# Ledger of designs, part 251: peptides against a protein of PDB entry 5Z08

Target 1, 168 residues: chain A of PDB entry 5Z08
Amino acid sequence: RQKDEWAKKTSSLMKQLDWFIGEHLGAMLAAEELGGPVVGELMEIDPDDLSAGFNAHGKLKKATSQPDLDRRQRRIDDIWGPQDEQGQAHKRKRGADEALAASAEMRDLIEQLMNKLVEAGGDNSATYVEIPRESAAARFLVRSKVAMFHPNDARRLRLVDFGRDLDD
Target 2, 222 residues: chain B of PDB entry 5Z08
Amino acid sequence: GLPRLIDAIEEASKIPAKRRQTPIKPTIEKLTTHLYTHGASPDSLLRLADLLTLRNHLDQASLAAITRNLYPSSTVSDEVVLRFIGALGHGQLKPTLALQALFLRWLVMVYHLLENPGVLGQVYGVLFDLLDTAAIRPQLCHLLALVTRRKHVRPFRIQAILTLSRQTGGDPNLTGLLRVFKNYYPEIIVGDATKGRASAFKHPDPQWRQHLDEIQQRRSEA

## One batch from the design tools (peptide; made by RFdiffusion4, then SolubleMPNN)

Design b2_p24_4_s2 (from b2_p24_4, 15 letters changed)
Fold by OpenDDE base, seed 2:
Parts: sequence; C-alpha cells; structure tokens
Structure b2_p24_4_s2 (fold): chain B 168 residues (1-168), chain C 222 residues (1-222), chain A 24 residues (1-24)
Amino acid sequence: as target 1 above (168 residues)
Amino acid sequence: as target 2 above (222 residues)
Amino acid sequence: MDDLGDAMDQLRLMIEQIMEAIAR
C-alpha cells in the first residue's frame, strides 16, 4: 500500500515536473542561453519574446530599426532572419525549437542526476554527473539549490541530498 | 429565543430519533423560521456549525433545512469557517457529500461577510486537494474562484487542474477555475482540453442574497 | 522576482520529494 501510494505520488510529481519544464522553464532557459535574462530575474518569457532578442543586459529589445547590432544581437538576427512574415515564422519556430531543446536538456540532466543518486547507493562521490558544459539548465539547478558542482571540478554536478545533509 | 432552540436541538441530536420522547421536527421548524427572520449571531453560527458538521442523530433533511436558512446577522468568524472546511472530504465521521456541497455553497454566499477572508486562503491547499471529489467540485471550484490569489497559482496546481480536466472530459468548473488562474498569469496555456465551456460562477441563489442583505441592513439600523 | 523565486522553490520541493521517494 505505501509503495503504491509512493509510486503514484512519484509519478504525479514527475508529470508535474515535466510539465513545468516544458511549459515554463524551457523557454526561460532558452532565453538565458540566447543571452536573455538569468532564470530568476524575469518571471515569464513568451517564446514569441525570444524572437525579439535581448540586449547586453538581458532585457527584451524592442524591434528598433537601428543598425549597430552588437555581436550577440547579430547572432540572434542571423538566427531569426529578416522581419518579413516568413522571418517571423522562422523566428517563432526557432524560439520554440530552442525552448524544446532546453526542456530536453533539463529533463535529461535531471534524469541523469537522479539515476546517479540511486546507483551510488549512498556514496556521495559516485553521485556526480559529468556535464559537457555549464548550461543554463545546470546553472538553474545550482541556483535553485537542487544541485551542486563538485568543489574542484565545475564539470561535475550532483543532486543535493536534502535528507542526509540534515543528519550530518 | 434562538439559543434556547439550539439547546433543545443539541440535546435531541444526542438521542436516536426512535428514542426521542418528543418529535424534533417542530423545533427545527421554529429554528429555521427564526433564522429566516432574524439570522444567526456569531455565537449561534458556531453552535449551528457544530450541529451541522459533527456526527449526531439529526436527519439529513433537518441538517439541510438549517443550512439553507443559515443567514448570518453579522459577520462570520474564522472558527465557523474552519468548522465547515474541516467537515469536507471522505470519512465515516464526516457529513454526507450532499451536505458538504451545501456548506461550500453557503461559504460562497457569505464570503463577503467573513471577518477574515484570508482564512480561506490559508486552507487553500485543503480545498484544492478535494477537486477530484466530483460531488462537491462545482461549489468547490466556485469557492476557489473567490479565494484564489496570485500566491496560490502555482505550477503544480496549474498542472493538477489540467490533468483533472483531461480526466473529467473538461469539467466546466475546472475550466472556470483555470480561467481565474489565467487572470493572474495570462501566459497560462489553456491546453486544447480546456477550450471547452467555462463556468461563470454566478451567485448560486439570488433570492437568498437579497434576503441576507435585508437581514444585514437591520443590523446597521440598530 | 517573487514569482520566479516561487517557481524555483516549487521545482526544488518537487525534486526533493522525488528524491525522498526514490530513497525509500
């Protein structure tokens, strides 16, 4: 009975987490990767707002016609093409694709972190996941106090064991 | 007066109907008539809330009649509210789901008379977790629509409503509640399953409201 | 700021609950 209730609760939480990642967090992480605001500073980024690009301070640029687009803005503009209807559609599609990619990265990272925690059997040294880069996803997990980097190696990330750190 | 009627009903509620020396029905009728005419004071409301929410030997028709005539003459205390909230859900000691639906409807109708409307916000989680109970869902969604503030609109609750909406085939009350959530967070994507008809959460009994207003006005003139 | 802090807290709590669940 307890195991079944637990399994149901876990399944429910995973669905909620998956939804949260897909509907909210993915777009915000994608915005951060594209040079937008750090996740935590902006409440909600519409995927359509991702298409407008971000200034050097991570704020949404109003579509101002001025030519001196900084290198990051050029990358966004190169990504998003001309402001014609086709360009806007490509912008929206790419913003959606980046949000999906960020969502997938976050899901995969969480899954790896959880799997390593289970496999480690209580050995904290074995709970580290090797990350290829310091992604927005990884940074978010650390800022959220869900994960921590290895003190000597920023390529190693582990879940914070909220249960054990109270007993130590 | 009202206190003496409540005393008589409290004593009768302890005894099975078949063992009562006197029929309770005439006393219930006097009580409901008094409540309709004068309303209930805060103290009387608390006593009546206990009679309605605690397991006793009163019949369901009597309990329903009291609930339908439960006009506050003044404000509604947090304690009275919490009695009704505590009576919600499944359990052998809890009132019937039909009676719980009447309690929720009552809370909706007297919401503007709460001494502290924030008390319902404090128990928001308890109310929200009962949304799966179909028998009380319409009134529960209406109450939640009144109570919901920005702080209550959390990702997990949005997902819970969306999931339950899919499971229920798009219950219009859930869609209505999700629309209230969207007022605080316009970016909430109402999935295709929620594109259905939403409840407008209209006042459940306009005549009851009018009569309540008449009772409340008499207090301000005294 | 408050809403995103809340979202982060929610994610933290969800993961914590999942981890507690896996550890049992």
Scores: peptide ipSAE 0.097, ipTM 0.326, DockQ to the pose 0.171; fails the geometry check
Fold by OpenDDE base, seed 4:
Structure b2_p24_4_s2 (fold): chain B 168 residues (1-168), chain C 222 residues (1-222), chain A 24 residues (1-24)
Amino acid sequence: as target 1 above (168 residues)
Amino acid sequence: as target 2 above (222 residues)
Amino acid sequence: MDDLGDAMDQLRLMIEQIMEAIAR
């Protein structure tokens, strides 16, 4: 009885999470991946200042014609620049595709993280998922304090077990 | 009960140790035993926070012992939090830096029991400005790592940490805090300023946590 | 700001609830 109730609750929560990812989070993560606002930005930081990034001295990189800045700025300009109706349709489609991709990445990552947690049987060392890249999804989970990187390896991510993980 | 023990300690705290008719140590031991067994209610926590943070005649060992046994039986109010925050930094009326480090450690360990975790976010600037105080920096960075939200990650604070990191030769706790900042702003280059391993900000006392969980569980069953 | 903070908190709560449900 209790297991069945928990199974139902888990299923319901997973559906809600899937919905939340698809309807709200995916687009924001996609924007972050495209060099837009990091999920959590009411950036009083001028988007231009963010696009410039911070140098090793914590100063905003001057908008030097660095190719990466140009690429981010181009992506931002490609997202927000005045484009013709056809360009807007292509931008909307691209934005939708990126949002879907980001949603899929987040779903997959959460699934992997949960599966590893279950498989680990209480061994916290076995709960790490190897991530191919530091994605917006991974960063978001870490910012949300639901996941943490391995202390020595930013390619390894695990769920924070609020019940157990404070012991490690 | 706990209130009577606190009353006795409050009265004793007004009197210099040399002028006390009775040793306070047995009463402190009773208090710490009680706290270990039952924890402190919100009201008791407030009274104890005042005893710990306000200038009185209690010895440092007693204050440290109380702090180490300051298990909340329930939640931690904003008022309690603010007492501890107000006790931080340099000043003749402030607790010792060693005791402040214990307070910060305590705040880290009870962070999940705060009635309003946002209260620490409201005083973020106060906490952040204390990062130059080496004696409390480890625990302060840990607390800030818990408290930091995107709204707190500002260019001037990034620069401040980077500067302080260089000045400290790459304090691992500052590097850890910069990593937290980088989660909100991936473009932050931690660069040459952070030669070394970042702190993982692990729970400072697993045994204390376990015991806290036991105290909290007893409350949920009552 | 509030909306995203809320979203992060919501996600956290959802994941916590899921983990609790899985752990039981």
Scores: peptide ipSAE 0.032, ipTM 0.469, DockQ to the pose 0.274; fails the geometry check
Fold by OpenDDE base, seed 3:
Structure b2_p24_4_s2 (fold): chain B 168 residues (1-168), chain C 222 residues (1-222), chain A 24 residues (1-24)
Amino acid sequence: as target 1 above (168 residues)
Amino acid sequence: as target 2 above (222 residues)
Amino acid sequence: MDDLGDAMDQLRLMIEQIMEAIAR
């Protein structure tokens, strides 16, 4: 019974998180990756205005392994490229694709962080996930005090253990 | 006037050089002379930014000549700035890295004329992520040195620039940018690899500055 | 059992912090 309630609560929370990532956070993370305002800082820009810029429902095409440079450059071109009607449509589509990509990256990162926490069995040294890059997703988790970088290696990220830090 | 010269160049830019009925070089020379004498209005700047940043059939020498004479007669709009920022990086549709370096130099030289200097702060991440591109790094570091505020100096960016500085053998421009970061966070240890001479980020062209000031003064008297 | 409760509380806190960070 308690396991079933826990499983339901966890499933509900994960669904809420997935919804939140997909509907709100993904667009904002994409905007940050594009050089827009930092998520969770006092944004002078209404979050609704940011979300309105990314509302194009692009289907997740499997991001082909284009080097990180190509994604960032595409992102700049998508924001600032020629405003012809075709360019605007491409911008909207690319913005949507970036929001989806940012959402996927956040989901994957959270999943990896949670899996490592469970696998570590209380060994804090084993809770680190190796991140290939410092993404807006990773930075957001750190700013939100959900995650922290390894003190000596910014490529290693772990969840903050909220249970231990309350007693010190 | 300037609009008619831009019209002629825009039309010529659509046609390959070998298929043009008339040489464009005389029109480019007239444009650059006009820009040198009178500067460019905000509307003209936007049109010229499109000519410089969009793929067209203009030769690199002409694009460089326009960029070197791109004196604003008034302010520089966010839209103009964003055209140049959007032209940065690697890609088949992007301007050459040499031209991108000229754009960054131009942004440095006109930074004080931006309608909203905050626009560069909004794209700070984009600019910072291009630091690995050696061909534009000197001008990029200079621009970042102007744009950087406390909010931009994040631990990840500190680590990134330190790493890149080590990888480049202590590029003086990166060391200069680290010094700017250190102004906001004195605890930043500029490692031994960065003990080299930091760039002072001096104005890239004092003569260009003086001439810009002359053009800007004429506006205040009118 | 305690480890699962802690993980849920942590996940909840994470979500709450994320939501709070965005609402600001």
Scores: peptide ipSAE 0.029, ipTM 0.250, DockQ to the pose 0.035
Fold by OpenDDE base, seed 1:
Structure b2_p24_4_s2 (fold): chain B 168 residues (1-168), chain C 222 residues (1-222), chain A 24 residues (1-24)
Amino acid sequence: as target 1 above (168 residues)
Amino acid sequence: as target 2 above (222 residues)
Amino acid sequence: MDDLGDAMDQLRLMIEQIMEAIAR
């Protein structure tokens, strides 16, 4: 009975996670991979604010209209700006394809991480997944405090065990 | 007045909640209302800092409520600052990491009221060494962004942030701190980790700022 | 911003719940 309730709960959570990845996270991860905003940055520095830097008192410098802001904004505008109808359709399609790819990568990564956690049988050293690259998906999981890189090998990623890692 | 409320809470803090004759919640509510209306004097701030940072029997909700209403009516002393800094990190006698994050947020919000802003620069190393503590990192990076001076930007700290940034998948707060470092040393190659967004370190609570300004203004008129 | 923070928190909570469920 408890195992069945757990299985149902896990299945429901997995479905919700898959939905969340597909509907929300994939597009954001794709944007990050394309050099857009990093996902989970609660402190959105306006790219403009970032370019301005901080003064000695930690206050944002007024964005002097430096021409490089115009280039990044142009690049963002070139990526997102009103292009002709045909250019918009191609951009939308490319964006959708990248979002699907990012969603698939995130799903696969989470699945691998979960599988390794189960296979390890409580051995934290055996919970690492080898990742081919540092993806937006991998970075997002780490920023979310869901995963961590191996301290000596950034190609190895594991889920954070919130129950055990506090007692160690 | 505020001192009498603090007295009552100090006495109650010595007794486990289950053994108290009277609920402390009404007194906490009176305290927080008073703090919201009038702020805390330097003497009251010190007493409240001790209540917030020292191990006692006050519940986390009460401690958080006091911290959220901890408006200084005047300046913040070095002693008050050091109480909050001393409460940071891991340990059985230390406040919860959630409460520590509120303390760091408070220090950010009252930074301009410090009697000696340099006191935080003196404990810079202590603050910096806590960057690995994920629960307090956002507020800690913000505080460090305010506190950082050229003397603090050392090669080992640059490397430590870069390493931690990689380990954290490019935490925006660390990227933001690296940008502050870069203001002092433009040659710092903030690698691919900084191609990501950085934290702007915006004021954590604009409404709290406005209310603080109102409390501070009333003192200048008195 | 609030939406992304909320999304990350939600994802974390979901994964934590899944992990807790797997560990039981």
Scores: peptide ipSAE 0.029, ipTM 0.294, DockQ to the pose 0.194

Design b2_p24_4_s3 (from b2_p24_4, 16 letters changed)
Fold by OpenDDE base, seed 2:
Structure b2_p24_4_s3 (fold): chain B 168 residues (1-168), chain C 222 residues (1-222), chain A 24 residues (1-24)
Amino acid sequence: as target 1 above (168 residues)
Amino acid sequence: as target 2 above (222 residues)
Amino acid sequence: MDDWGDLQDTLRLMIEEIMEALAK
């Protein structure tokens, strides 16, 4: 009975997390990946706004890695391509697709982080997830104090153990 | 007139009850009778708001009696509203939580008379952050239900109210406020905690409303 | 600034609550 109540609670919380990511974070994460504002600077980003492109005041953060720059630039160019009516519909669809992709990435990353922490059984060395890139999702988790990078390897990310890390 | 009664009470409020030459109760009764009959002008409301919210030597029964008879004869200014909002929360210099609950109830009952209802929207965060204070939560939720707009329904506030709802075992007032939020975001998962009875946020005192309407009508005819 | 902190805090609290629920 108690286990069932906890399972229901966990399921409910996961649904809330999915909703929060899908409805609020996904578009903002996509915007950051596309060279828009950092997550939280602009709270109401419509996926349609992603397609419209960011005005000149969107601080293009200098992407640190060249390969990510080319992919980002291609995405920017694909999103910012010529304003034909057909181009706008394709642009809106692409913006929505990017928001969905960002949402999925964030959700998957959180799930991996949680699973690794549970599986590690208290071994801190086993809690790290290998990330393919420093994504907006990964950065947001770190800024939120939800996750931490390995001190010597920025490709390794772990969930903060809120129960233990207060005592150290 | 009302200004002279307020003057007398203001002077008495500076002096401890044991050191007063004359009992203040008869003057309070005259004030409350006057307020019941004629209401308070905007200027009188401001002065009374200061008496109600600032630390002085008036007894709690007198303050409550004034608050219960605080009928506006016209509109309620932003300044008056802000006096009452500033009096909310914990602190040695703040009114009792019981009196704060009466202030919030008053704001609910006079909401339609505010010169600028938007002023409450500007202090939305202050109000929302007090939801953990159980003593004022019922009236606070009611006020927030009136004030809430889409711009206030942010993810963090959705989560905060959901968390608080769980922690309180599904307070009906929080459930009522969540329903207001859900009007702006239908996808809000109200979870098992909200399967309970929600407050309908009915008018706190229909007789008070009727009497207020009578006072307001007399002024429009004068 | 306040809005950004709010999102971060929201996410943290949600994840914390999930992890607490999973640990029980």
Scores: peptide ipSAE 0.225, ipTM 0.368, DockQ to the pose 0.217
Fold by OpenDDE base, seed 1:
Parts: C-alpha cells; sequence; structure tokens
Structure b2_p24_4_s3 (fold): chain B 168 residues (1-168), chain C 222 residues (1-222), chain A 24 residues (1-24)
C-alpha cells in the first residue's frame, strides 16, 4: 500500500517536473544556449522571441539588417532567415524546436543524475554523470544547488544528496 | 534629536529583548523616520555602524530597518566603511549573512559619497576572498565591479573567478565581474561557462537613490 | 532577482521531493 502510494506520488511529481521543464525552463534554456540571458534573468521567454536573437547584452535584438554580424549572430540569422512571412514561420518553428530540444536535454540530464544517485547506493564516487558539454541545463542545475561538478573534472556532474549532504 | 535616539538604542542593545522594561520598536521607528527625513551625520553614521556590526541584543528586523534607512546626510568616512567590511564573513560574532548582504548593498548605493573610495581598494583582497559565500555574492560582485582597478586584476584572481564560475554553473554576477576584469585585460578568455549574460550591475534601488539625492541636495542648500 | 530565485527554488524543491519519494 505505502509503496504504491509512493509510486503514484513519484509519478505525479515527475509529470509536474516534465510540465515545469517544458512550459517554463525550455525556452529560457534555449535562449541561454543561443547567447541570450541567463535562465531567470528574463522570465517568460516566448519561443517565438528566440527567433529575434539576442544582442551582446542579452536583450532581444530587433532583426536589424546590419552586415557585420558576429559569428554567433550570423548563425542566428542563418537560423532565422529573412523577415518575410515564410521566414517568420520558419523562425517560430525553429524557436519551438530549440525550446523542445533544451527541455529534452534538461529532462534527460535530470533523469541520468537521479538514476546514478539511486544506483550508487550511497557511494558518492559512483554518482557522477559524464556530460559531453557544459550546457545551459547543467549550469542551471548547479546554480539551483541541485547538482555539483566534480572538484577536479567539470565533465562530471552529480546530484546533490539532500538527505545526507545538508545534514552534515 | 538623532543622538538621543541612538543613545536609547545603544542602551537597549546591551539588554536581551526579554529583559527590556520598554519595547525598543517605537524608538527604532522614530530613528528610521528621522533617518528617512534628515539622513545621518558622519558622527551618527559611525555610531549606527557600530550598532549594526557589533554583536548586541538588537533583533534582525530592527537592524535591517536601520540599514535600509541609513541615508548619509553628507560623506561616508573610511572608519564607517571599515566597520561594515570588518563585519563580513562567517562567524558567530559576525552579523547574519542576510544583514551582510544589506551592508554590501548599502556600500554600493553610497559609493559615490565615500570620502576616500580608495579605502575599498585597500581591502580588495578581503572582499574578493568572500566570493565563495553565495548569500552575499551578488552584492559583493557589484561592489567589486565598482572598486576593481587594473592593480587588482591579477592572474590568480582571474583563475579564481573562472574556477568559481565553473563551480557555480556560471553565476551571472561572477560573469559580470569577469567582464569588468576584461575591460583592463581584453585578452582574458571568458570560457564557455561565462558566455552567458553577465549581470549589468544596475543600481539596486532607484527609489533609494532618488531619496538620497534629495537628502544630499538639502545639505548643499544649507 | 526574486524571479530567478523562485525558478531555482521550485526546481530544487521538486527534485528533492522526487528523490525523497524514491528513497522510500
Amino acid sequence: as target 1 above (168 residues)
Amino acid sequence: as target 2 above (222 residues)
Amino acid sequence: MDDWGDLQDTLRLMIEEIMEALAK
């Protein structure tokens, strides 16, 4: 009975987490990956706004045609094409795709971190996930005090054990 | 006047709240009202800095209220600055980290009124070594952004910020401080962790600034 | 500043609650 109630509770919480990541974090994570604001500095980023790109200060840049586009800005412009109706539709679709990709990356990373912590059986050395890159997702987890990097290897990330590490 | 209010609070600060014959809250409210209206003279500011930074029996809410209303009517002396700097860090005898964050915010907001802005540069190492303290880091980075000069931008400090930035998942305040460092040394490679948006270190309270300007203007007309 | 803290706190609390539920 208790195990079934906990399983249901866990399932419900996972659905809430998936919703939170998909509805709130995905667009912000995508914006950070695209050189936009750090997650939480600009709340409620519409995936459509991702298409406008960001200036060096992380503000939404109105698509001004200025030629000396920095390599990232060229990539953004190549990504988002001309301001015609077809270009706007492609921009919106790509913004949505980037938000979905960022959401999936965050979800996968959290799942890996949780699984490693459970599998380690209390061995902190076995709790590390190898990450291919320092993503916006990884950075956000660390800023949130949910995860920490290995002291000597920034490619290794582990979940903070809230039950043990906070009591010590 | 303000000196008499400070006298009463100093005496009350020596006694535990449960043993006080008279509630101190009304006196604190009178003090904060006076500070809001007239500001604090240099002498009063020093006495208030002692009340805020030295261990006493004043409650945290009262200390926070005084700090939020600590408008200088004139300049801020080196002695006042050093009292607040000395109160930073971990320790049972030090103010809470929440109160320390308010002190750092206050120093940011009154930076232009310091008699000697160079005093903060002299204690730069003390401030920099506290960057690992997450609770005060936002205000500390802002203060360091104001204080930093070329002489402070050393290789070991660059590496320390880069390391701490990785460990904190690219804290935007650390990234902001690195951008300030980069102004002195453009060749500083801000790693991928720092490619994120840096804090712009905007004034923490525009209304407080406006009110401070009004208090300062009254002195220039007197 | 408050909004950023809210997102981080929300995520932390959600993950903490999930991990507590899995540990039981």
Scores: peptide ipSAE 0.222, ipTM 0.381, DockQ to the pose 0.231
Fold by OpenDDE base, seed 5:
Structure b2_p24_4_s3 (fold): chain B 168 residues (1-168), chain C 222 residues (1-222), chain A 24 residues (1-24)
Amino acid sequence: as target 1 above (168 residues)
Amino acid sequence: as target 2 above (222 residues)
Amino acid sequence: MDDWGDLQDTLRLMIEEIMEALAK
């Protein structure tokens, strides 16, 4: 009876996780994979904020700044700055098309991580999942403090054992 | 004027809030209003930097409000810069990490007004060694992106960023800084970990920039 | 827009709760 209740609870939680990944994370993960914003760091590029730096003629207001410093910030903006609104729109659209794939990758990775932790029976060396690449999903799990890379092997990822790390 | 407001706040900062005879909030509001309207002179900036960076009895909200309105009316001296740099990192005598992040953001926004931009290059190591501090990393990476020159891009620092990037799951700010490094050394192999989006290091507050420009323009007309 | 922190915290809490349920 208790095992059945726990199984039902686990199933319910997994459905909630699937919903959360599919509805909220998938598109953002896909956007990150496509060279879009890191998940949750969508600085609202207010298009108006881009325009505020430009005079009525679309030229960057000559900041009274030392020309060389402005050049450097501009160079950083050129290298890292939002690609044209069109480029962002294309990345978002493509990200939406890849959202399902990213959601699936995240879900599969979480499942593998959980399974390995359960199977390891307390052997930390056996808790690592081998990942073919550092994905947006893997990175997000690490940033979320849900997973950790092996210190010597970035292809090995493990789930953080929240139960044990509280007792140490 | 502004000096008298600073005097009153300096005196109040020596006394715990519970022991003050007069509330400081109205004086802080007058100060921030004055700063917003007129900016701060170099002398006033130094005094305000001391109030912001030295341990005193001012509340965090007041310190943050002053920092958000810290418009230079002129240039920013090396001494002012060094006060803010000295306030960075961990320690009981240092400002909160939240306030340190505001200081770094401020330095980014006023970088073009520094009397000597090279001063930040001289303390590059101090700034770089703080990259492990997550709470200040975004603004720190932005500042380092502005400060970094070829002389700062050393093999040990490249490796340190790569290592920290892996440990943080590819923090986009670190990726951003690594791209700045790659501009000086194109041969830097940015591993697959850096295929993620890098921070663009855009100006953190366009409205603040515009208002700063207005204050600076009034100076040129005077 | 949900703060990055909110998304991470939400995911972490969900996974923690799942793992607790699996361990019982």
Scores: peptide ipSAE 0.222, ipTM 0.362, DockQ to the pose 0.214; fails the geometry check
Fold by OpenDDE base, seed 3:
Structure b2_p24_4_s3 (fold): chain B 168 residues (1-168), chain C 222 residues (1-222), chain A 24 residues (1-24)
Amino acid sequence: as target 1 above (168 residues)
Amino acid sequence: as target 2 above (222 residues)
Amino acid sequence: MDDWGDLQDTLRLMIEEIMEALAK
């Protein structure tokens, strides 16, 4: 009985998370990836500054030519780049697909972070997820104080352990 | 139908004008006529927002014509709004400032149809920081006048707009926005430079509004 | 949700609640 109630509660919470990501975050994350406004605390960030990315401390890096306009730039490159036959099929689905893709990326990243924390069994070194790039999703999680980068490696992200901060 | 017209324009947008086998203008005219008559569904709006905001080979006149006829047949999603917001500012990959001004004007005219008007409040800082861009300032001030709530009227923004107002010699649009701020904080001293004519932020196009209302009414009867 | 703070807080609270549920 208790296990069933726990399973139901967890399922309900996961559905709420999926709803929240899909209804509220997906479009905004996609906008950030496209060089739009930042999702989260920094309402005062120029969309052009979004290309600068965040340092390991969640601060805006100075606008170096860095790749974070990658989805928009990829889309532009797909529009302006040589029309090789393979590039055409990917273009049609992209708009609705960007919000959906952003939602999926956020969901997947959260799931990976949660799974790693559970699997690590208290070993902080084992809690890091390797991310292929800094995404709007990753940045939002860091800004939200849900996740943190490894101090020496911006490709490694871990979930903040909320259980310890309540007892201190 | 509208989806087929959008398909044709999307395909044409990938090809430089000089390399197109067929002129795009007739297809744009068909699209704009359709939009004027029937409006755009949410799905069509998103596709059109992509065509308007992403760098492609469409000419500025065509983009402007689409924007001027971008009547929503229903609501405007957050996704559509955020595409237009993401297109604002300076950058090689962004639309021209002239087109951005049209986007801001459009957002003003469809503000009452937003699924979530709060989405613009969430990006308030981004919009506010663009006030120094003279080419979009009139429409930007109008949009901010609609969006501004007490939570946005912060001391640093008050000071910023006062400073910018002085630097611009009392731009009427900035003065209008300051009056909106003053509604929330009556103690705001609008300096002598702002005693000038303020914009009343009237609807940019009453005929466009009337036509939009006609399109929207057809949906309620359906 | 009208404020970014609310979005961040909501996400944090949701994840926290899920993690608490998973730890039980």
Scores: peptide ipSAE 0.210, ipTM 0.348, DockQ to the pose 0.231

